# Peptides against a protein of PDB entry 6B4J: the designs that were tried, part 32

Target 1, 315 residues: chain A of PDB entry 6B4J
Amino acid sequence: DITMQWYQQLQDASMQCVLTFEGLTNSKDSQAKKIKMDLQKAATIPVSQISTIAGSKLKEIFDKIHSLLSGKPVQSGGRSVSVTLNPQGLDFVQYKLAEKFVKQGEEEVASHHEAAFPIAVVASGIWELHPRVGDLILAHLHKKCPYSVPFYPTFKEGMALEDYQRMLGYQVKDSKVEQQDNFLKRMSGMIRLYAAIIQLRWPYGNRQEIHPHGLNHGWRWLAQILNMEPLSDVTATLLFDFLEVCGNALMKQYQVQFWKMLILIKEDYFPRIEAITSSGQMGSFIRLKQFLEKCLQHKDIPVPKGFLTSSFWRS

## One batch from the design tools (peptide; aimed at target 1 W219 A223 L226 E267)

Design b1_p17_5_s1 (made by RFdiffusion4, then SolubleMPNN; from b1_p17_5, 7 letters changed)
Fold by OpenDDE base, seed 1:
Structure b1_p17_5_s1 (fold): chain B 315 residues (1-315), chain A 17 residues (1-17)
Amino acid sequence: as target 1 above (315 residues)
Amino acid sequence: MEELLKEARELLKEASK
């Protein structure tokens, strides 16, 4: 499977990155520890400051992240911080930055769906200028949410149940598996972030360049999901999340082809989802069904709540 | 409807490549 090979290559590259900066992470030297912490804060704090408040603030955050990745000194915690402070500093910062973007999907977007857009536009813009950060975003995203690839992890003979649960994206702490509602909430956040990234471009960049991971990947994701057997509760949940965030963009891009795909979902795929959905799980399916039927009825996909407008960028 | 579904399945096949 070409998709699985690509996924494995991403994971291998991510693991290799970790090995590259292992000297920095495992150092017992007090100065190295200080540098590590300063670099980690410099990489992650700006991402946590992303908000829907003002476009000007978003630009400041973007510029700070870009400066850091470009080897320029930035102010963090009252200190001047640069990736040049350690030979492994750049690799470490790229990895931690990518990890933080995905974590914001997992946490912030999961709780506040509208937060997907400002986070995604910064991530997309940084990805355009720093392709390695983009690859690491995908590596982190796909590892935490295999459904974003998409694939459904399978249990292998001899595998521990907890390891299988982790592969599925569940958090397992003290031999207790995460509750299904919390799991789906985190997966939803990550899918929504992904759906936002593939459609957004940083407005202050060179827009003549091709999006590094654009809507064509969203179209492929949708097609691949529909070619898979649905997974109980998960497929209905994530398909809704995806279409709510990027359905409007897909409609504009693929037009008649998009509407044919929606008809296929309604007529062929819904019965398959319903067949595997228990009475207790009908909520997710009903939500998807109602959304899609409304879109077909109105011949329109609404612009998602939180979508960044021209007024935002003038703020 | 059958024709539309046929076309959609063809699109699905192509988009999945």
Scores: peptide ipSAE 0.397, ipTM 0.913, DockQ to the pose 0.814
OpenDDE base, seeds 2, 3, 4, 5: peptide ipSAE 0.371, 0.395, 0.382, 0.372; ipTM 0.905, 0.912, 0.909, 0.905

Design b1_p17_5_s2 (made by RFdiffusion4, then SolubleMPNN; from b1_p17_5, 6 letters changed)
Fold by OpenDDE base, seed 4:
Structure b1_p17_5_s2 (fold): chain B 315 residues (1-315), chain A 17 residues (1-17)
Amino acid sequence: as target 1 above (315 residues)
Amino acid sequence: MKKLLEEARELLKEASE
């Protein structure tokens, strides 16, 4: 399976990255520990500062991240920080930065859907300039949300239940599995972030260049999901999240083909979702149904709330 | 409708490859 090979390659690359900077992370030297913490903060704090407030502020954040990844010194915590402070600094920062982007998906976007767009446009822009960060974003995303690949992990003989639950994307702490609603909320956030990334380009870059991970991947994701048997509650939830965020972009890109796909979802895929939907899970199903019916009725997919406009970039 | 669905299914196959 080509998709699974791709998944595994990204996971392997991520693992190798961790091994590469192990010296930095495991060092007992006080100076090394200080450098590690400074680099970690320099990588993650700017991402946490991303907001919908002003385009100018977003540009400042982007520039800081790019500068850091480019080996230039940046100010963080009142100190000058550079990846050159340690031979493993760049690898470490790339990994932590990618991790933080995905974390913003599962936390910030999960709680505030509109936050997907400013986070995504920065991530996309950084990905364009630093492909390794993009690969690591995918690796982290796929690990936390296998449905973003997409695939549904299966239980194997001899597998511990907790390990299986983690593979499915659940958090398990102290032998307690995450509640379903929280799980779906986090998955939704990550899918929404992904759906935003694939359609956005940093406006101050070379936009003539092809998107490093563009809408074609979204189209593929959608096709792959529809070729899979639906998973109870999960498929309806994430399909809605995906279409709400990038449906408009897909409509514009694929036009008649998009509408054919939408009709296929309505007429062919819905019955399959319904067949596995319990009475307690009807909320997600109904939400998706209503969305699709509205879109088909109006022959339009609305621009998602929070989509960045020209006025945002002038602020 | 049947024709449209068939076309969509073919599109789906192509897109998933």
Scores: peptide ipSAE 0.240, ipTM 0.858, DockQ to the pose 0.885
OpenDDE base, seeds 1, 2, 3, 5: peptide ipSAE 0.144, 0.171, 0.188, 0.207; ipTM 0.823, 0.833, 0.842, 0.848

Design b1_p17_5_s3 (made by RFdiffusion4, then SolubleMPNN; from b1_p17_5, 7 letters changed)
Fold by OpenDDE base, seed 4:
Structure b1_p17_5_s3 (fold): chain B 315 residues (1-315), chain A 17 residues (1-17)
Amino acid sequence: as target 1 above (315 residues)
Amino acid sequence: MKKLLEEARELLKEASS
């Protein structure tokens, strides 16, 4: 399976990255610990500062992240910080940065869907300039949300239940599994972030180049999902999230092909979702139904709320 | 509609491969 091979390759690369900077992370030296903390803050704080307020602020954040990844010193916590402070500094920063982008998906975007777009455009722009960060974003995303690959993890003989739950994307703390609503909320945030990343380009980059992980991957994702049996509640939720965020972009890109696919979803795939939907899961089902019906009726998918416009970039 | 669905299914196969 080529999809699973791709998944595993990304996970392996991520694991190798961790091994590469373990000297930095495991060091007992006071200076090394200081460097680690400074690098971690320098990598993650700018991402946390991303907001929908102004394009100019977003550009400043982008420039700071790019500078850091380029080996230039940046100001963080009142100190000059550079990845050159440690031989493993760059690997560490790339890993932590990628991790933080995904965390913003599962936290910020989960709670505020419109936040997907400013986060995604920065992530996309950084990915364009720093491909390794992009691979690590995918690795983190896939690990936390296997449905973004997509695949459904399977229980294997001898596997601990908690390990299986974690593979499915659930958080398990003190032998307590995450509530379903919280789980779906986090998964939604990550899928929405992904759907935004694949369609956005940093406006100040070389836009003549192909998107490093563009809308064609969204088309692939959709196709792969539709070729899989639906999972109760999960499929209806995430399919809606994905289409709400990138459906308009897919429509513009694939035109007639997109509408054929949307009809297939409504007429062929949706009944399969219905068949596995319980009364307690009708919310996600109804939401998807209404979305599909509205889009087909109007022959249009609306631009998602929070989509960045030219006016945003002039602010 | 049947023809359209068949075309969509073929498109799906191509896109997922």
Scores: peptide ipSAE 0.202, ipTM 0.848, DockQ to the pose 0.881
OpenDDE base, seeds 1, 2, 3, 5: peptide ipSAE 0.141, 0.130, 0.187, 0.191; ipTM 0.823, 0.820, 0.843, 0.844

Design b1_p17_5_s4 (made by RFdiffusion4, then SolubleMPNN; from b1_p17_5, 7 letters changed)
Fold by OpenDDE base, seed 4:
Structure b1_p17_5_s4 (fold): chain B 315 residues (1-315), chain A 17 residues (1-17)
Amino acid sequence: as target 1 above (315 residues)
Amino acid sequence: MKKLLEEARELLKEASK
């Protein structure tokens, strides 16, 4: 399976990255520990500062992240920080930055769906300039949300239940598995972030260049999902999340083909989802159904709430 | 409708490659 091979390659690359900066992370030297913490803060704090407030502020954040990744010194915590402070600094920062983007998906976007867009446009822009960060974003995303690949992990003989639950994307702490609603909320956030990334370009970059991971990947994801048997509650939830965020963009890009796909979802795929939906899970199903019916009725997919406009960039 | 669905299925096959 080509998709699974791609998944594994990204995971392997991510693992190798961790091994590469192990010296920095495991060092007992006080100076090395200080550098590690400074680099970690420099990588992650700007991402946490991303907001929907002003385009100018977003640009400042982007510039800071890009500067850091470019080996330039940046101010963080009142100190000058550079990836050149340690030979493993760049690898470490790239990894932590990518991790933080995905974390913002599972936390910030999960709670505030509109936050997907400013986070995504920065991530996309950084990805364009720093492809390794993009690969690491995918690696982190795929690990936390296998449905973003997409694939549904299966239980194997001899596997511990907790390990299986983690493979499915559940958090397991102190032998307690995450509640289903929290799980779906986090998955939703990550899918929404992904759906935003694939359609957004940083407006101050070379937009003539092809998107490093654009809508074609979204189209592929959608097709792959529809070729899979639906998973109870998960498929209906994430399909809605995906279409709500990037459906408008897909409509514009694929036009008649998009509408054919939408009709296929309604007429062919819905019955399959319904067949596996319990009475307690009807909420997700109904939400998706209503969305699709509305879109088909109006012959339009609305622009998602929080989509960045020209006025945002002028602020 | 049948024709449209068939076209969509073919599109799906192509897009999933």
Scores: peptide ipSAE 0.343, ipTM 0.897, DockQ to the pose 0.857
OpenDDE base, seeds 1, 2, 3, 5: peptide ipSAE 0.335, 0.306, 0.338, 0.321; ipTM 0.894, 0.884, 0.896, 0.891

Design b1_p17_6 (made by RFdiffusion4)
Pose (drawn by RFdiffusion4):
Order: C-alpha cells, then sequence, then structure tokens
Structure b1_p17_6 (pose): chain A 315 residues (1-315), chain P 17 residues (1-17)
C-alpha cells in the first residue's frame, strides 16, 4: 500500500498537469495549433536524436533541452522558438517531454537494448535539473508499464476481458488486440530503460547533488516482485532484462545482500515458475536460469552490453 | 523501507539455509 499510495500520488498529480494546460491542447485556432505544433516538435525531437555515437554530441541534446525547459530560445527547423510564448507552454512541454523518454524506451530500447543507456543519462540528468519532469516520467512509465511499479493488476470481478487486457498495458483498438510477442518487448524496453536510469548519472556540470531516483529503487523493485507470486511469461522475462541491465551496479552496491537475493530465486523462486508456466512458454524461464547459472558461479554479473565507456565520453 | 525489504530477504535466506 505504501507503494500503491505513492503510485496514485504520481498518477493523479499527472492528471493535474493534464488540466493545468487545458486549453492549449483544446484549441482549434490557426495560431493556437501552430504554437502547440512548434513546442511538441522542438521538445520531442532532441530525445529522438539520442544516439550511441559519442557523449560529445550527446551534450548538445542535453543543453538544447535544458535551454528549452529553462525558458531560453531554442533553434528549431526554420525560426527559433521558446516557451516564453505562452505561460501554459512550460507545463505542456514538461508533459510531452516526459512521455517521449518512456516512448523512446517503448520502441527503441525494446528492439535495441544498448540504446537504453545514452537515453537514460540524458533523462537522469534532466531529472536532476528539473525534478518536476521526473515525476511526470514516473507517471507515464508507471501506467504504460504497471510492472515497473511493480504491481500486477488484479482481475476486477464482473468485467469483460478486453477491459482487463488494457489495464495490463496491452495496446488495443476497436477489434485489434496487441499480440503477446509485440507486447512483451514493449515492457522489456521500458524497464530496461528504468533499470538504466537508476544507475547512471550525468557526468558534466560537476554537480554535488544526489541522483533523483537512486539505485535504492532498484533493490525494492527486485524485492517487491520476488515476494509475490510470479506471472507466467511476464515475470521471468522482466526479471531477466532488469538484472542484465542493473545487476552489475547492484552487485557492487549491496554486495552480499544482493547475492542472497540471487541464491533465493535460484532455489526458491525458480520452482515458483516451473509450475506456473506451461510448457508452451518456458522460453523466458530458461533465459533466466542461463543468466544466473553463470553469474552465481562466476561470482560476477557482466556489465550490461552497451554501457557508456570512457571513450564514449571523451570522444 | 529498504531496511525492511532487506530483513524479509534475510529471513527467507535463513529459512532456505
Amino acid sequence: as target 1 above (315 residues)
Amino acid sequence: DVEESMEEIEERYEELE
């Protein structure tokens, strides 16, 4: 409940932000749409540019967003734009910027696991300078993936199925329901991004402040889900690609206490899945063992493939 | 909260041992 109460605090706090700019979106004038068009444009593209080429140019995207959020003018396609045009624009850009980070994790990181880090450092940095943006990220990240909270949505009695699948985060339309394959990845990329944000810190600016969403939330996440009965395919999958991304940082921080948590799922939580998962979905549960059978004996959890090296920063 | 989660994991570890 401590978590579910905190879960609601962010959600209804985001709905307050959905209404604070109410009128900027619900506007049909010509100029009214041009403004709504140029802001969302110049605020959600720099996030899409976040590449793995170098941290040198990765700073441009960070500065371009810091200037845009802090109110300074920002060069956009054609003429320069700024938030000072409208008082509602700031509380609007922070909304659309937050959704883009999770969205970049939704599409890009789900397919390309390595791009989770160059995106997370910009987000873990912008979270410091502007905490309001972070709560909005925790807002969108949580609804689109309630498994990141982590809380498994229970079945409310007397309700149709298509109503329930939407609560699980499946993308559904009038008649189309998102397949399970093209769904499981959209959750993987989300918590792989979440598992990266909590362990990374923006290097530049020399800040003595602390990480806004510390690695502590990585421990609670593993603990909060390992104490409850696992879902068949979702848990064994998400439990793997979270440890592959953040298992190295947790091993260093909580040295022995983290290993105890691992030799638990090896002999206490694995059986909790072998019976729950049918023979048609053991694919996830198998990768989870192949991951640990090594890590437990190697006494090491490999650094996540795609970690930003020193070469990436200087270069 | 983190310390309480640690204590739960340690209790489970003692039962397993």

Design b1_p17_6_s1 (made by RFdiffusion4, then SolubleMPNN; from b1_p17_6, 9 letters changed)
Fold by OpenDDE base, seed 2:
Structure b1_p17_6_s1 (fold): chain B 315 residues (1-315), chain A 17 residues (1-17)
Amino acid sequence: as target 1 above (315 residues)
Amino acid sequence: LVEQDKKKIEERYKKLK
């Protein structure tokens, strides 16, 4: 499977990255520990500051992240911080930055769906300038949310149940598995972030460049989902999340072809979802149903709430 | 791959009509 090979390559690259900066992370030297902490803060704090408030603030955050990745000194916690302070500094920062973007999908977007857009546009812009950060974003995203690939992890002989649950994306702490609602909330946040990334371009970049991971991956995601057996609650939830965030963009890009796909979802795939939906899972199912029916009836997919407008960039 | 997917979707769509 080409998709699984690609996924494995991403995971291998991510693992190799971790090994590359192991000297920095495992150092007992006080100065190395200080550098590690400073670099971690410099990489992650700007991402946590991303908000829907003002485009000017978003630009400042972008410029700070880009400066850090470019080997320039940045101010963090009242100190000057640079990736040049340690030979493994750049690899460490790229990894932690990518991890933080995905974490914002998992936490912030999960709780506030509109936050997907400002986070995604920064991530997309950074990815355009720093491809390795993009690959690491995908590695982190797909590991935490295999449904974003998409694939469904399978139980293997001799596997511990907890390990299988973790592969499915569940958090397991003290032998307690995460509640289904919390799991789906986190998966939704990550899918929404992904759906936003693939359609957004940083407006201050070179517009002539091809998106490093564009809407063609959105089309591919939908096509692959349609070829998979649905999972109870998961498929209905994430399919809705994906279409709500990037359906309008896909409609504009693929036009008649997209509508054919949407009809196929409604008429062929949706009954398969229904067949596996229990009475307790009707919420996600009904939400998807209503969305599909409304879109097909109106021959339109609305621009998602929180989509960044020209007025945002003038603020 | 995208073009192959488009073709498959088109084929499935035609079977629905």
Scores: peptide ipSAE 0.344, ipTM 0.899, DockQ to the pose 0.914
OpenDDE base, seeds 1, 3, 4, 5: peptide ipSAE 0.314, 0.318, 0.316, 0.158; ipTM 0.890, 0.891, 0.890, 0.800

Design b1_p17_6_s2 (made by RFdiffusion4, then SolubleMPNN; from b1_p17_6, 8 letters changed)
Fold by OpenDDE base, seed 3:
Structure b1_p17_6_s2 (fold): chain B 315 residues (1-315), chain A 17 residues (1-17)
Amino acid sequence: as target 1 above (315 residues)
Amino acid sequence: MIEELKKKIEERYKELK
C-alpha cells in the first residue's frame, strides 16, 4: 500500500531524526542541558504566541522561527539562542518545532477552531523554506492522528489493548483510556490544522512556487476516506472538520469535480455513516448532515470562520 | 484508487442527474 509506505517512511525519518539528536537530549552535561532547554524554548515559544490578533505579530513570529532555522541567533527568554550552539541543534529544533505545530492543532485548534489559520499559514510558510520541518510535521501529525493519513490502525495478534488504543490516537494514562469526546476534540483540531495548511501560503514568500503540500493532498485525503469504511463517530466528525475548513478552497480549485464529490458523499457515503451511527453519536452525524445539505442547497460552501483576510495582514 | 473513485463519482453523478 502506497499510503502506508508513505506513512512508514515519514515515521522512519522522524525516528532517525530523534536518533540524530540523541546526544543532545541524553547529555548529562550542564551546558548541553542548558542549550537543549534554550533551543526547545526558542523553537516552541514563538509557535505558542501565534494568534489571530495582528498580521504584523504573525510576521514577527515567522521571521523569528525562520531566523532560528537559518542558523541566526534569536532572542529567547532573554538569551541569545542559535542552533549552532550544538551540532545537533538544528535537527533538534526542527523536530521540536514540528512537534509544537501539531500540538497547537491538538490543543489550541481543538479548543478554538479559528486558530487553525494563523498557525497553518506560519507552518506552511516555514515548510516552504524548510522542507524537513514539513516532513516532521506530517510525521508527528500522522502518529497522533492516523486519520490524517488517512488509515485506521488495526489490532494485531499479541498487541496490548493499550498499545492499540494509542495507535488509534487515544491517550492512555494509568491504564485509563481517554474519553471519546476529548479524543475527537483533539483529532478535530489536528485535522482542521492540516486542512488549513494544505490551502494556505505565506503571503511574504515566493508564492510562484508550488505549495509543498497543497490542495491535491486534500483531494487525496477525501478520496482515501471515501474508499474506506466509515468509522463510528470518527468519520462523521473529521469529514465535517475537513470540509468546513478546506471545502471552500477545494470548491474553488476543483469546481464541478468537487460538487460531484460532495454529491457522492451525501448520497452514497453518508448513508453508510448513518448505518453505523448510534443515538449517542448523533451530534457529529447531524452536524455533517446539515453542512452537506446546506452546501448542496445553496451551491456554495462558506469561507471558514477565522480565514485570514487582507485586513488581517495590514494590522 | 483515485481514478477508480473518479469513475464512481462520474457514474453516480449520471445516475443522480
Scores: peptide ipSAE 0.030, ipTM 0.701, DockQ to the pose 0.388
OpenDDE base, seeds 1, 2, 4, 5: peptide ipSAE 0.029, 0.026, 0.028, 0.025; ipTM 0.623, 0.622, 0.690, 0.562

Design b1_p17_6_s3 (made by RFdiffusion4, then SolubleMPNN; from b1_p17_6, 7 letters changed)
Fold by OpenDDE base, seed 3:
Structure b1_p17_6_s3 (fold): chain B 315 residues (1-315), chain A 17 residues (1-17)
Amino acid sequence: as target 1 above (315 residues)
Amino acid sequence: DIEELKKKIEERYEKLK
């Protein structure tokens, strides 16, 4: 399976990256520990500062991240920090930065859906300049949310139930599995972030180049989802999340083909979702239903709430 | 109609692999 091969390749690259900076992470040297912490903060704090407030602030954050990745010194926590402080510094920062972007999907976007767009546009812009960060974003995303690939992990003989639950994206702590609502909330955030990334370009970059991971991947994702059996609650939730965030962009890009796909979703795939939806899962089902019906009725899919406007970039 | 749409979507998907 090509999709699974791609998934595995990204995971292998991510694991290899971890091994590459293991010396930095496992060092007992006080100076190395200090450098590690400084680099970690320099990589992650700017991402946490991303907000919907002002385009100028977003630009400052982007420039800081880019500077760090470019080997330039940046100010972090009152200190001058550079990836050149350690031979493994760049690999470490790229990994931690990518991880943090996905965490913002998992946490911030999960709670505030509109936050997807400013985070995504920075991630997209950084990805254009630093492809390795993009690959690592995918690796982190895929590991936490296999539905972003998409694939549904299968239980294998001899596998521990907890390990299977983790593979599905559930958090398992002290032999307690995460509640379904919290799980779906986190998955939703990550899918929304992904859906935003694939459609957004950093406005201050060379936009003449092809998006490093653009809307064609959105089309691929939808096609793959539609060719899979629906998963109870998960498919309805994430399909809605994806379409709400990037449906307008897909509509503009694929036009008639998009509408054919939307009809296919409504007429063929949605009944299959309905068939596996229990009474306790009607929320996601109804939300998807209403969205599809509204879009088909109006022959339009709305611009998502939080989409960055020209006025945002002038602020 | 639905089957034709499925085929078209699948064909497009295969081109993106």
Scores: peptide ipSAE 0.031, ipTM 0.735, DockQ to the pose 0.085
OpenDDE base, seeds 1, 2, 4, 5: peptide ipSAE 0.028, 0.028, 0.031, 0.029; ipTM 0.716, 0.709, 0.706, 0.701

Design b1_p17_6_s4 (made by RFdiffusion4, then SolubleMPNN; from b1_p17_6, 7 letters changed)
Fold by OpenDDE base, seed 3:
Structure b1_p17_6_s4 (fold): chain B 315 residues (1-315), chain A 17 residues (1-17)
Amino acid sequence: as target 1 above (315 residues)
Amino acid sequence: MVEEMQELIDKRYEELK
């Protein structure tokens, strides 16, 4: 399976990256520890500062991240920090940065859906300039949210239940699996972030170039989802999240073919979702249903709330 | 991959008519 091969390749690359900077991570040297912490902060703090407040601030954050990845010194925590401080510094920063982007999907976007767009546009822009960061974003995303691939992990003989739960994306702490609502919330955030990334381009970059991971991947994702048996609650939730965020962009890009897909979802796929939806899970199903019906009725998918406008970039 | 999937979608769509 080509999708699983792609998934595994990204995971392997991510693991290899971790091995590459293991020396920095495992160092007991006080100076190395200091460098590690400084680099970690330099990589992650700017991402956490991303907000919907002003385009100018977003640009500053982008420039700082790009500078760091380019080997230039940046100010972090009152200190001058550079990836050149350690031979494994760049790999470490790329990994941690990518991890942080996905974490923002998992946490910030999960709680505030509109936050997907400023985070995504920075991620997209950085990805364009630093492809390895993009690959690592995918690796982290896929690991935490296999539904972003998409694939549904299967229970294998001899596998511990907790391991299977983790493979599905659940957090398991002290032998307790997280509640379904929290799980779906986190998955939603990551899917929404992904849906935003694939449609957004950093406005100050070379937009004449092809998007490094563009809407064609969104189209692929939808096609793959439709060719898979739906999962209870998960499919309805994430399909809605995905379409709400990037449906408008996909509509503009694929036009008639996109509408055919929506009709297929409504007429063919929905009954399959309904068949596996319990009474307690009707919320996600109804939400998706209402969204699709509205879109089909109006022959339009609205621009998602939080979409960055020209006025944002002038602020 | 995307093209093949699109063909499948198209086929299914036509079957629903």
Scores: peptide ipSAE 0.131, ipTM 0.812, DockQ to the pose 0.823
OpenDDE base, seeds 1, 2, 4, 5: peptide ipSAE 0.113, 0.117, 0.118, 0.045; ipTM 0.810, 0.807, 0.810, 0.713

Design b1_p17_7 (made by RFdiffusion4)
Pose (drawn by RFdiffusion4):
Structure b1_p17_7 (pose): chain A 315 residues (1-315), chain P 17 residues (1-17)
Amino acid sequence: as target 1 above (315 residues)
Amino acid sequence: DLEESIEEIEERYEELE
């Protein structure tokens, strides 16, 4: 409940932000749409540019967003734009910027697991300078993936199925329901991004402040889901690509206590899945063992493939 | 909260041992 109460605090806090700019979106004038068009444009593209080429140019995207959020003018396609045009624009750009980070994790990181880090450092940096943006990220990240909270949505009695699948985060339309394959990845990329943000820190600016969403939330996440019964395919999958991304940082921080948590799922939580999962979905549960059988004996959890090296920063 | 989560993992470890 401590978590579910905190879960609601962010959700209804985001709905307050959905209404604070109410009128900027619900506007049909010509100029009214041009403004709504140029802001969302110049605020959600720099996030899409976040590449793995170098941290040198990764700073441009960070500065371009810091200037845009802090109110300074920002060069966009054609003429320069700024938030000072409209008082509702700031509380609007922070909304659309937050959704983009999770969205970039939704599509890109789900397919390309390594791009989770160059995106997360910009987000973990912008979270410091502007905490308001972070709560909005925790808002969108949580609804699109309630498994990141983590809380498994229970079945409410007397309700149709298509109503329930939407609560699980499946993308569904009038008649189309998102397949399970093209769904499981959209959740992987989300928590792989979440597992990266909590361990990374923006290097530049020399800040003595602390990480806004510390690595502590990584421990609670593993603990909060390992104490409850696992879902068949969702848990064994999410439980793997979270440890592959943040298992190295947790091993250093909570040295022995983290290893105890691992020799638990090896002998106490693995059986909790072998029966729950049918023979047609053991694919996830198998990767989870192949991941631990090594890590437990190697006494090491490999650094996530795609970590930003020193060469990436200087270069 | 964090210390309680650690204590729950340690209790489970002691039961397993």

Design b1_p17_7_s1 (made by RFdiffusion4, then SolubleMPNN; from b1_p17_7, 5 letters changed)
Fold by OpenDDE base, seed 2:
Structure b1_p17_7_s1 (fold): chain B 315 residues (1-315), chain A 17 residues (1-17)
Amino acid sequence: as target 1 above (315 residues)
Amino acid sequence: SLEEDIALIEKRYEELE
């Protein structure tokens, strides 16, 4: 399976990255510990500052992240910080930065769907300039949300139930599994972020270049989902999230092919979702149904709420 | 590949017609 090979390659690269900077992470030296903390803050704080408030602020954040990744000193916590302070500094920062982008998906976007777009455009722009960060974003995303690949992890003989639950993307703390609603909320946030990344380009970059992970991956994702048996509640939820965020972009890109796909979803795949949907899970099902029916009726996919406009970039 | 994925979707669509 080519998809699973791709998944594994990204996970392997992520693991190798962790091994590469383990010296920095495990160091008992006081100076190394200080550097680690400074680099961690420098990598993550700018991402947490991303907001829908002003395009100018977003540009400042982008420039700061790019400067850090380029080996330039940046101001963080009142100190000058550079990845050159430690031989493993760049690998560490790339990993932590990518991790933080995905965390913003599972936390910020999960709670505020519109936040997907400013986070995604920064992530896309950084990915274009720093491909390794992009690969690490995918690795983190795939591990936390296997449905973003997509694949459904299977229970294997001898596996602990908690480990299986974690593989499915659930948080398990003190032998208590995360509630389904919270789980779906986090998964939704990550899928929405991903759907935004694949369609957005940083406006101040070289837009003539090919998107490093563009809409073709959105098409692939849909094709893979449609080739899989639906999972109760999960498939209906995430399919809606994905289409709401990037459906308009896919429509514009693939035109007639997109509509054929949408009809296939409505006429063939949707009944399969219905067949596995319990009465308690009708919310996500109905939401997807209404979305599909509205889009087919109007022959249009609306631009998602929170999509960045020209006025945003002038602010 | 993307082309294969598109072809798969198109094939399924044709089967529904």
Scores: peptide ipSAE 0.054, ipTM 0.735, DockQ to the pose 0.868
OpenDDE base, seeds 1, 3, 4, 5: peptide ipSAE 0.024, 0.026, 0.026, 0.027; ipTM 0.633, 0.627, 0.653, 0.650; seed 4 fails the geometry check

